# Peptides against a protein of PDB entry 6J07, part 13

Target 1, 107 residues: chain A of PDB entry 6J07
Amino acid sequence: GQRGWFCGSVSQDLRQFWVAEGGTISDPRAADFLFSCDASHPDTLRIYQSLDYIEDNATVFHAYYLSAVANAKIKNSVALGHFILPPACLQKEIRRKIGSFIWEQDQ

## One batch from the design tools (peptide; made by RFdiffusion4, then SolubleMPNN)

Design b1_p10_4_s2 (from b1_p10_4, 4 letters changed)
Fold by OpenDDE base, seed 5:
Structure b1_p10_4_s2 (fold): chain B 107 residues (1-107), chain A 10 residues (1-10)
Amino acid sequence: as target 1 above (107 residues)
Amino acid sequence: VPKPKPARPP
């Protein structure tokens, strides 16, 4: 099974969808996936400061990914890579090179 | 490339 951690910024609806799709909810240490809706939220900031993240062994994803999956006809058509949520210090540079993030366009 | 956390040993 897939274990997910959720920042306090993520709605209960998205958490429920994760569980409905067969996922479980865990603490960051046990989690396979880390979801957040706010790179500046204290919960997410603690992740960015963790050893796992600093050593590039973890990625934070924007929880809007789950909403996109829920609304897609073909669930596998949604690319997880489009929903990487980097620290705020990197976001401006990414926008300059690639463009605005999907979650900024749709919500 | 997304990097999910590795599974912990049982």
Scores: peptide ipSAE 0.113, ipTM 0.750, DockQ to the pose 0.281
Fold by OpenDDE base, seed 4:
Structure b1_p10_4_s2 (fold): chain B 107 residues (1-107), chain A 10 residues (1-10)
Amino acid sequence: as target 1 above (107 residues)
Amino acid sequence: VPKPKPARPP
């Protein structure tokens, strides 16, 4: 199954959707996917400071991905890669080169 | 390429 960790910044609705779709919720160490809605939230900051993340063995995704999936008419039409949530210190440069993040466009 | 943590046995 798919195990997900959720930052406290993620709504209960999105967590419930994850479970409804067959996912389970776990601590960050056991999780396969890490979801957050706030790169500056203490929970997410701890992920960025973890060895798994520092060694490039983990990615944090914006939980808005789940909302996009929930609202998509075509299954698998939403690309997970569009929802990478980098540390705040990198976001300005990313916006300069690529543009606004998808979750910023829709909210 | 995004790197989710490796899948583990359930």
Scores: peptide ipSAE 0.111, ipTM 0.749, DockQ to the pose 0.257
Fold by OpenDDE base, seed 2:
Order: sequence, then structure tokens, then C-alpha cells
Structure b1_p10_4_s2 (fold): chain B 107 residues (1-107), chain A 10 residues (1-10)
Amino acid sequence: as target 1 above (107 residues)
Amino acid sequence: VPKPKPARPP
């Protein structure tokens, strides 16, 4: 199974979709995947400050990935790598180099 | 390549 942690910024609908697809919800220490919709949310900030993240043993993903999977014709066609959520302090420079994030384009 | 957090025993 896949264990996921969810920031408080993630809607209950997306959490329910994760569970409906066979996932379970856990605390960050037990989780295999970390989901957030807000890099500035206190829950997500605590992840960025953790030793696991600082030592490059964890990645935070934008929960919009789950919405994209839910709406995709083929689930495997959605690339998880497009949904990496970096700290807010790095996002401006990233946008300069590669453009706006995918979760910002449908708004 | 994204690095999912390594699975730990429950």
C-alpha cells in the first residue's frame, strides 16, 4: 500500500480520492508521499524544516496531482515529477527558468 | 527525479 501525509491546506475531497484509490493516511514520519496545496502553510513549513527534507530524503508534492489523476483518461499519463512543490522562497527563481507551475495554469 | 520518502515499517 501507499501511505500519504496531507497538509491542512488539502481539501477533504482529495484526501477521500486518495483513500478510494487504495491509499492510507499517516503522519509525516510514516508517510511515503507528502501532499500540500500551500508551501506557506504551517504544516508544510514544518516538513521543509525537518531533517528528512533537509537531508534530501523527502519530496513534497502539490495535491493538484491527485485532481489531475482523477480527471485523466489514463492514470499513468500524469507525471508526478511535474507536481513537486518547493519552498516558497525558491518558487520565483524556478518560474523564471521553467515557467509557471502546472497547478497555477488552470486557475 | 522526485524522491518519495522511503517507506518505513508501520
Scores: peptide ipSAE 0.116, ipTM 0.752, DockQ to the pose 0.326
Fold by OpenDDE base, seed 3:
Order: structure tokens, then sequence, then C-alpha cells
Structure b1_p10_4_s2 (fold): chain B 107 residues (1-107), chain A 10 residues (1-10)
């Protein structure tokens, strides 16, 4: 099974989808995946400040990934790498180089 | 490249 942590910014619907697909919900230290919908949310900020994240041993993903998977004809067609959620301080430069994030395009 | 946390031992 896969363990996921969820920022308070993530809807209950997306959390329920994670569980329905076989995932479990855990604290950040035990989690395999970290999901958030808001890089500026206090919960997510605490992740960015953690040693695991600072030492590049963890990635935060935008929970919209789960919505994309739910709506995809082929689940494996959704690339997790497109849903990396970096700290807000880096997002402006990233948008300049590669354009708007996928979750911004579809909202 | 996404870096999910490694699985923890039981």
Amino acid sequence: as target 1 above (107 residues)
Amino acid sequence: VPKPKPARPP
C-alpha cells in the first residue's frame, strides 16, 4: 500500500479518492507521498521547513494529480512529475520558464 | 524528478 499525507488545503473528496484507490493516510514522517493544494498553507510550509524536504528526500505534489487520475481514461497516462508543488518563492521563475502549472490551466 | 519518501520498515 501507499501512505499519503494531506495538507488541510486538500478536499475531503480527494482524500476519499486516495483511500478508495487503496491508499492510507498518515503523518508526514510516515507518508510516502505528500499532497497539498496550497504551497502557502501553514501545513505545507511546515513540510518545506522539515529536514526531510530540505535534504531533498521528499517532494510535495499538488493534490489535483488525484483529480486528473480520477478523470483520465488511462490512469497511467497522468504524469506525476507534472504535479510537483514547489515553494511559492520558486513558482514565479518556474512559470517564466515552462509556463503555468497544469492545475492552474484546468481550474 | 519526483522523490517520494522511501518505505519505512515495519
Scores: peptide ipSAE 0.112, ipTM 0.749, DockQ to the pose 0.252

Design b1_p10_4_s3 (from b1_p10_4, 5 letters changed)
Fold by OpenDDE base, seed 1:
Structure b1_p10_4_s3 (fold): chain B 107 residues (1-107), chain A 10 residues (1-10)
Amino acid sequence: as target 1 above (107 residues)
Amino acid sequence: VPKPKPAIPP
């Protein structure tokens, strides 16, 4: 099964959708996926400071991905890679080069 | 390229 960790910034509705789709909720150490809605939230900041993240062995995804999947006609049409949530200090540079994040466009 | 945390099946 797929194990997901959720920052406190993620709504209960999105967590429930994850479980409804067959996922389970776990601590960050056991999780396969890390979800957050706020790069500045203390929970997410602790992830960015972890060795796994610093060594590129972990990625944080914006939980809006789950909302996009829920609303998509074909769930496989939603690309997880579009929902990478980097630290706040990097987001300005990324927006300048690539454009606004999907969750900023649709929310 | 960032990747998901490695999955270890239960």
Scores: peptide ipSAE 0.101, ipTM 0.728, DockQ to the pose 0.292
Fold by OpenDDE base, seed 3:
Structure b1_p10_4_s3 (fold): chain B 107 residues (1-107), chain A 10 residues (1-10)
Amino acid sequence: as target 1 above (107 residues)
Amino acid sequence: VPKPKPAIPP
């Protein structure tokens, strides 16, 4: 199975989709995936400040990934790597290099 | 490339 942690910024609908697809919800220490919709949310900030994250043993993904999967004809066609959610302090530079994040684009 | 948090058995 897949264990996911969800920031308070993530809607109940997306959480329910995760569970409907066979996932479970856990605390960040037990989670396999960390989802957030807001890099500046206190819950997410605590993740960025954790030793696991600082030591590159954890990645935060934007929960919009789940929405993209839900809307895709082929689930595997959605690349998780496109939904990495970095700390807010890094986002400006990333946008300069690769453009706006997928979750910021018109869908 | 960042990776998901490693799965740890309960």
Scores: peptide ipSAE 0.098, ipTM 0.727, DockQ to the pose 0.318
Fold by OpenDDE base, seed 4:
Structure b1_p10_4_s3 (fold): chain B 107 residues (1-107), chain A 10 residues (1-10)
Amino acid sequence: as target 1 above (107 residues)
Amino acid sequence: VPKPKPAIPP
C-alpha cells in the first residue's frame, strides 16, 4: 500500500481523497509520500530538517497534486514531479529559472 | 531525479 504523511496545512478533503484512492496515513518516518501545502509550516520544516531529507532520501510534494489528480480526466496526465515542494529558501531561485509553481498558478 | 522515500509495494 501507499503510505502518506500530511502536514497540518493540508485540508481534510485532500486527506480523505488519498484514503479513498487506497492510501493510508502515517507518520513521516513510515510514510512513502510526504504532502504539504506550506513549506513554512512547522510540520514541513521538521521534515526539511530530518536526516532522510538532508541525505536526499525524501521529497516533499505539494498536496495540490492530489487535487489535480482528482480533477484530471486521465490520472497519468498529472506528473508528481511537477509538484515538488522545496524549502522556502530555494523557491525564489527556482521561480527565477523555471517560473511560478503550478499550485501558485491555480490558487 | 527527486523521488519519494523508498516505498513498500502497495
Scores: peptide ipSAE 0.097, ipTM 0.728, DockQ to the pose 0.272
Fold by OpenDDE base, seed 5:
Structure b1_p10_4_s3 (fold): chain B 107 residues (1-107), chain A 10 residues (1-10)
Amino acid sequence: as target 1 above (107 residues)
Amino acid sequence: VPKPKPAIPP
């Protein structure tokens, strides 16, 4: 199955959608996917500071990915890679080079 | 490039 960890910044609705689609919720160590809506939230900051993340063994995704999947006619048409949530210190440079993040455009 | 954690089959 697919195990997901959720930052406290993620709404209950998105968590419920994850479960409704067959996912389970777990702690970060057991999770296959890490979801957050706020790179500055303490929960997410702890992920960025973890050994798994520092050693490039983990990625945080913006939970808006789940909303995009929910609204898509074809679930696989939504690219997970577009929803990578980097630390706040990197976001300004990314916006300068490739534009605003998808979750900022559609919300 | 950051990667998701390895997925384990159910």
Scores: peptide ipSAE 0.094, ipTM 0.724, DockQ to the pose 0.242

Design b1_p10_4_s4 (from b1_p10_4, 5 letters changed)
Fold by OpenDDE base, seed 3:
Structure b1_p10_4_s4 (fold): chain B 107 residues (1-107), chain A 10 residues (1-10)
Amino acid sequence: as target 1 above (107 residues)
Amino acid sequence: VPKVRPARPP
C-alpha cells in the first residue's frame, strides 16, 4: 500500500482524497510519501531537519499534486517530480532558475 | 490511482 505523511498545512480534503485513492496515513518515518503545503510550517521544518532528509533519503512533495491528479483529464499526466517542495531558503534561487513552482501558477 | 514513486530511496 501507499503510506503517506501529511503536514498540518494540508487540508482535510486532500487527505481524504489520498485515502479515497487507496492510501493510508502514517508517521513520517514509516511513510513512503511526505506531503506539505507549506515549507515553513513547523511540521515540515521538522522533516527538513531530520537525518533522513539531510542525508537525501527523503523528499517532501507539495500536496497540490493530489489536487492536480484529481483534476487531470489524462490519467498519469501529472508528474510527481514537478511537485518537489524544497526548503524555503532554496526556493528563491530555484524560481530564478526555472520559474515559479507549478502550485503557484494555478493559484 | 495517482502515479507516484516513493519519497525515499527503495
Scores: peptide ipSAE 0.059, ipTM 0.718, DockQ to the pose 0.344
Fold by OpenDDE base, seed 1:
Structure b1_p10_4_s4 (fold): chain B 107 residues (1-107), chain A 10 residues (1-10)
Amino acid sequence: as target 1 above (107 residues)
Amino acid sequence: VPKVRPARPP
């Protein structure tokens, strides 16, 4: 199965979609996927400050990925890699080189 | 089915 942790910034609708698609919700230590909608939320900041994240053994994804999946009509058409949510301190530089994040484009 | 990978290595 797929175990996911959710920041408090993630809506109940997206959490419900995750469960409806066969996922379970767990604490961040057990989770295979970490979802957030706010890099500055205290829940997400605790992830960024963890040793697992600092040692590059964890990734946070923007939960808008789940919305994209829900609206997709083509199998395997949504790439999770496009929804990596980096710490706020890195986002400006990333935008400068790559452009706006996909979740910002659809807002 | 989305293209996914785990947030942590297996």
Scores: peptide ipSAE 0.058, ipTM 0.716, DockQ to the pose 0.385
Fold by OpenDDE base, seed 4:
Structure b1_p10_4_s4 (fold): chain B 107 residues (1-107), chain A 10 residues (1-10)
Amino acid sequence: as target 1 above (107 residues)
Amino acid sequence: VPKVRPARPP
């Protein structure tokens, strides 16, 4: 299915878009997709501290992905992989090697 | 429906 969990940092508009596109909203354990707009938000931190995440069985994505999809001119042109939201402690190193995140460039 | 991959690897 297309079950998604949303951190409190995600706007209602993005959540509504998810539902409008056929998605459902669920708790983290039942969700297949985890969205957040803030790696430091308590909701997201709880995900990073979960066994599923620690054991690499879960990935958090920046909800800006949904905005990108909504505004895309070309169908399926937005790659979810570009929106992986890692813990804050890893972001500096990632930026050093790859550059700024997409959500930081467009906001 | 947007193209996505599971946030939880198989």
Scores: peptide ipSAE 0.061, ipTM 0.720, DockQ to the pose 0.335
Fold by OpenDDE base, seed 2:
Structure b1_p10_4_s4 (fold): chain B 107 residues (1-107), chain A 10 residues (1-10)
Amino acid sequence: as target 1 above (107 residues)
Amino acid sequence: VPKVRPARPP
């Protein structure tokens, strides 16, 4: 199954969607997917500070991905890679090079 | 359900 961890910044609606699609919710060490809506939230910061993340064995995704999937007319049309959520300290530089993040844009 | 790559290596 698909095991996901959710930062406290993620709404209950998105969590419910995850479960409705067959996912389960777990602690971050057991999770296969890490979702957050706020890179500065204490829950997410703890992920960035973990050995798994520091050693490049984990990725955090913006939970807006789930909203995009829920609203998509074509299955598999939403690219998870566009929703990688980097630490806040890196976001400004990324925006300068690539532009605003997809979750910051109106759809 | 769309296919997604795990946040951690399998």
Scores: peptide ipSAE 0.060, ipTM 0.716, DockQ to the pose 0.356

Design b1_p10_5_s1 (from b1_p10_5, 4 letters changed)
Fold by OpenDDE base, seed 3:
Structure b1_p10_5_s1 (fold): chain B 107 residues (1-107), chain A 10 residues (1-10)
Amino acid sequence: as target 1 above (107 residues)
Amino acid sequence: SYSSKATSLL
């Protein structure tokens, strides 16, 4: 399925692209995908604080994934796993190991 | 391409 939840930090343009590609928008409990552009946004923080997330049953993705898909010649060439958005408190260590996140790089 | 149940930890 293509049910997606969107943090308030995600632009209407990206939401519209999701819908145009056949997705629907739902609450986080029913969603198949959780999208955010800001790990510090209150909406996203509520996800990180949820039992599902704490128990490793939920993943938040940076909505820039949708922009990358929109711009790719081959849609399947964009790996969703590269767009995992961890809590802000973990990001410094992640950057130390893997470098800057894709959404932070020049495109 | 969108996979179902991507709320699961990858």
Scores: peptide ipSAE 0.040, ipTM 0.677, DockQ to the pose 0.272
Fold by OpenDDE base, seed 2:
Structure b1_p10_5_s1 (fold): chain B 107 residues (1-107), chain A 10 residues (1-10)
Amino acid sequence: as target 1 above (107 residues)
Amino acid sequence: SYSSKATSLL
């Protein structure tokens, strides 16, 4: 399926793009994809604090993925895995090891 | 990569 949950940090434009591409918007429990633009947003924090996430049964993606897809000639050329949005407590360490996140880079 | 569902960490 293509059910997505969106943190309040995600713009309506990106939400509308998701729907235009055939997605639907749902609550986190029913969602197949969880999108956020801010790991520190209360909505996203609630996801990170959920049992599903704590037990590694949930993944949050940065909604910039949708912007990248919108601007790509080939939609499938954008790797979703590059847009995993980890909790803030992990981000600094990840940046040190992997480098800046894609959504933090000028594109 | 990810398919139709991406609620679980891969």
Scores: peptide ipSAE 0.040, ipTM 0.676, DockQ to the pose 0.242
Fold by OpenDDE base, seed 4:
Structure b1_p10_5_s1 (fold): chain B 107 residues (1-107), chain A 10 residues (1-10)
Amino acid sequence: as target 1 above (107 residues)
Amino acid sequence: SYSSKATSLL
């Protein structure tokens, strides 16, 4: 699908890029992709607390993915899986194991 | 889960 939900933490520029590339914007329940720039934002927290997320049927991605795609010379060089945005309670352990997140390296 | 075809849309 091409339906995306955006946390309030995501800039309008990134939302516009999504739409320009053929995506549509929807509520979280209808969305195929969930984008956020802040795991602690209330909008994102509500996603983490949803049944779909708790039951491992939903994934939140850092919206920096869209920026990376927009600036990539080769579109397929940007892997969506590298932009999974986990809840804050898991981030410390993840950083300990695999290092800093991609979006943190550029900001 | 998530769509593995996301990169094809952008």
Scores: peptide ipSAE 0.036, ipTM 0.661, DockQ to the pose 0.179
Fold by OpenDDE base, seed 5:
Structure b1_p10_5_s1 (fold): chain B 107 residues (1-107), chain A 10 residues (1-10)
Amino acid sequence: as target 1 above (107 residues)
Amino acid sequence: SYSSKATSLL
């Protein structure tokens, strides 16, 4: 199955969509996917500060991915990799190289 | 180039 953890910054609507699509909600230890809408939220910061994240064993995704999936006309056309949510300290450099994040463009 | 694995948090 697909188990997701959600930062407190993620809306109830997006959480509900996840569940409606067959996902379940779990704590970070059990989750397969980590979703957040705010790299500066305390919940997300705890992820970034964890040993697993520091050792590159975890990835946080922007929850707007779920909105994009919900609105997609072609199944599986939304690339999860476009929704990686890095720590704030890396975002400026990423924007310089690849442009604004998708969630910033569409929201 | 990314992992979908979750983090084990205390």
Scores: peptide ipSAE 0.042, ipTM 0.689, DockQ to the pose 0.141; fails the geometry check

Design b1_p10_5_s2 (from b1_p10_5, 5 letters changed)
Fold by OpenDDE base, seed 4:
Structure b1_p10_5_s2 (fold): chain B 107 residues (1-107), chain A 10 residues (1-10)
Amino acid sequence: as target 1 above (107 residues)
Amino acid sequence: SFSSAATKLL
């Protein structure tokens, strides 16, 4: 399905785009997609601390993915996997190995 | 429509 949860750090415009594209908005437990713009936001931290996340049953994505889809001529050209938003404690190692995140490059 | 990948796993 296309049920999405949104951290408070995500703008209303991006939420509206999600709905316009056929998505619905739900609580984290019911959501198929979890979106955030800030790994340090309290809403996102609660996700990272949840048992579902700790047990690798959930993934948080940076909401910039939605902006990228909106601006892409071919929507399928935007890979969701490139927008995984890991906890802050893992980001240093990831940047060291694969470079800056996409959302950081476009800021 | 969006990616078919699901955030919630088994």
Scores: peptide ipSAE 0.044, ipTM 0.703, DockQ to the pose 0.187
Fold by OpenDDE base, seed 5:
Structure b1_p10_5_s2 (fold): chain B 107 residues (1-107), chain A 10 residues (1-10)
Amino acid sequence: as target 1 above (107 residues)
Amino acid sequence: SFSSAATKLL
């Protein structure tokens, strides 16, 4: 399915693109995809703090994925895995080892 | 269409 939950940090434009591409918007429990643009936003923090997330039953993705898909010649060429949005407490270490996140890079 | 590789909140 294409049920998505969106943090309040995600723009209406990206939400509209999701819907235009056949997605629907749902609450986190029903969602197949969890999108956020801010790991520190209260909405996203509630996900990270949830038992389901702690038990690895949920993954948060940066909504910039949708922008990348919108701009891609082949939609399937954009790898969702590159857009996993980890909690803020892990981001500094990840950047140190792998480099800046794709949503932080110039295009 | 989007990837189906995501896990969802139960």
Scores: peptide ipSAE 0.050, ipTM 0.714, DockQ to the pose 0.209
Fold by OpenDDE base, seed 1:
Structure b1_p10_5_s2 (fold): chain B 107 residues (1-107), chain A 10 residues (1-10)
Amino acid sequence: as target 1 above (107 residues)
Amino acid sequence: SFSSAATKLL
């Protein structure tokens, strides 16, 4: 299914797009997708602190993925993997190795 | 539609 949890940092417009595309909104435990726009937001931090996340059973994605999907001209051309949102403490090292995150490039 | 990849591995 397409059950999504949304950090408070995610706009209502993106949430509405998710629902319009057939998604539903749920709590983090029931969600198939976890979306955030801010790795430092308290909601997202709670995810990073959760046992499921610590044990690598969960992934947080930047909600800009939804914007990219909305603006894509080819269906399914947007790779979800490009939107993995890691904890802030890891982002500097990731940028050093891989480069700026896609949501930072397009903003 | 969205990616078939889910965030939950359980």
Scores: peptide ipSAE 0.050, ipTM 0.706, DockQ to the pose 0.203
Fold by OpenDDE base, seed 3:
Structure b1_p10_5_s2 (fold): chain B 107 residues (1-107), chain A 10 residues (1-10)
Amino acid sequence: as target 1 above (107 residues)
Amino acid sequence: SFSSAATKLL
């Protein structure tokens, strides 16, 4: 399905875009997608602390993915995998290996 | 349209 959970850090505009594109908004347990704009936000931290996440059954994506989709010239050209939002404690090492995250670029 | 990938949560 297309059920999404949104951290409080995600703007209402992005939430509205999700719904406009056919998505619904749900609690984390029912969600197919978990969106956040801040790995350090309490809402997101609760996800990272959940058993499902710890057991690698859950993935958090940066909500900037939705902005990228909205602005994409070619449909389906935006890869969701590029928007995985890891816990803050891992981000420095990840940047060292793969460079800055997409949501940090061109800002 | 969004990715068909889904996160499985309990």
Scores: peptide ipSAE 0.047, ipTM 0.704, DockQ to the pose 0.152

Design b1_p10_5_s3 (from b1_p10_5, 5 letters changed)
Fold by OpenDDE base, seed 3:
Structure b1_p10_5_s3 (fold): chain B 107 residues (1-107), chain A 10 residues (1-10)
Amino acid sequence: as target 1 above (107 residues)
Amino acid sequence: SFSSKATSLL
């Protein structure tokens, strides 16, 4: 399926792109994808605090993935795994090891 | 095209 949950931090434009590409919008429990633009947003924090997330059964992706797909000549060339959005408390260490996140880089 | 299920940890 292509059911997506969106944090309130995600713009309406990106939500509309999701729907235009055949996606639907759902609550987190029914969603196949969880999108956010802000790890510190209350909506996203509630995801991180959920049992599903704590038990590694949920992944939050940065919604910039959708923008990257929209701009890519080859849609399959955009790797979803590059857009995993970890909790804010982990981001500093991750940046130290792998560098800035792709959504933080110049495009 | 999007994956059918991507809520689980990759």
Scores: peptide ipSAE 0.049, ipTM 0.711, DockQ to the pose 0.249
Fold by OpenDDE base, seed 2:
Structure b1_p10_5_s3 (fold): chain B 107 residues (1-107), chain A 10 residues (1-10)
Amino acid sequence: as target 1 above (107 residues)
Amino acid sequence: SFSSKATSLL
């Protein structure tokens, strides 16, 4: 399915794009995708603090993925894995090893 | 064009 949960940090435009592409909006428990634009947002923090996430049964993606899909000639060419949004406590280390996140780059 | 499920770690 295409059930998505959205942090309050995600714009209504991106939510609308999700729905336009066939997605639905759901609570985190029912969601197939978890989207956020801010790892420090209270909504996202609650996800990171959940047992599902702690037990590696959940992944949060940066909603910029949806913007990338919207702008891509081939929508399937956008790799969702590049948009994993880790907790803030891990981001500095990840940036050091892999480089800046896509959503932080000048697009 | 979206995956059917992406709640688990990739």
Scores: peptide ipSAE 0.050, ipTM 0.713, DockQ to the pose 0.230
Fold by OpenDDE base, seed 4:
Structure b1_p10_5_s3 (fold): chain B 107 residues (1-107), chain A 10 residues (1-10)
Amino acid sequence: as target 1 above (107 residues)
Amino acid sequence: SFSSKATSLL
């Protein structure tokens, strides 16, 4: 399915793109995808604190993925896995080993 | 299209 939850940090434009591509918007429990633009936003923090997330049954993605898809000539050329948005406590270590996140490179 | 498998860690 294409049910998506969106943190308040995500713009209406990106939400509209999701819907235009056939997605629907739902609460986190019903969602197939969780999108956020801010790991420190209260909405996203609540996801990280949920049982589903703690038990590794949920993944939060940076909504910049949708922007990348929208701007790509070939949509499937954008790998969703590159847009995993981890909690702030893990980001520093990830940057140290892998480098800056893809959504940070254009900012 | 988007995959529902994204509910879990990749």
Scores: peptide ipSAE 0.047, ipTM 0.706, DockQ to the pose 0.244
Fold by OpenDDE base, seed 1:
Structure b1_p10_5_s3 (fold): chain B 107 residues (1-107), chain A 10 residues (1-10)
Amino acid sequence: as target 1 above (107 residues)
Amino acid sequence: SFSSKATSLL
């Protein structure tokens, strides 16, 4: 399914796009996707602190993925894996190893 | 469409 949870940091426009594409909005427990625009937002921090996340049974994605999908010329050309949003404490090292995040590049 | 398997690490 396409059940998504959204951090408060995610704009209403992106939420509306999700719904327009057939998605629904749910709480994190029921969600198939977890979206955020801010790893330091309290909503997202609660996800990172959850047992499911700690046990690697959950992934948070940057909501810019939805913007990229909306702008894509070819369906399914946007890779969700490029939009994994890790905790802030890990981001500096990740940038050092693989470069800036895609949502930072396109801002 | 979106993958329903996005609840865990890819």
Scores: peptide ipSAE 0.048, ipTM 0.711, DockQ to the pose 0.257

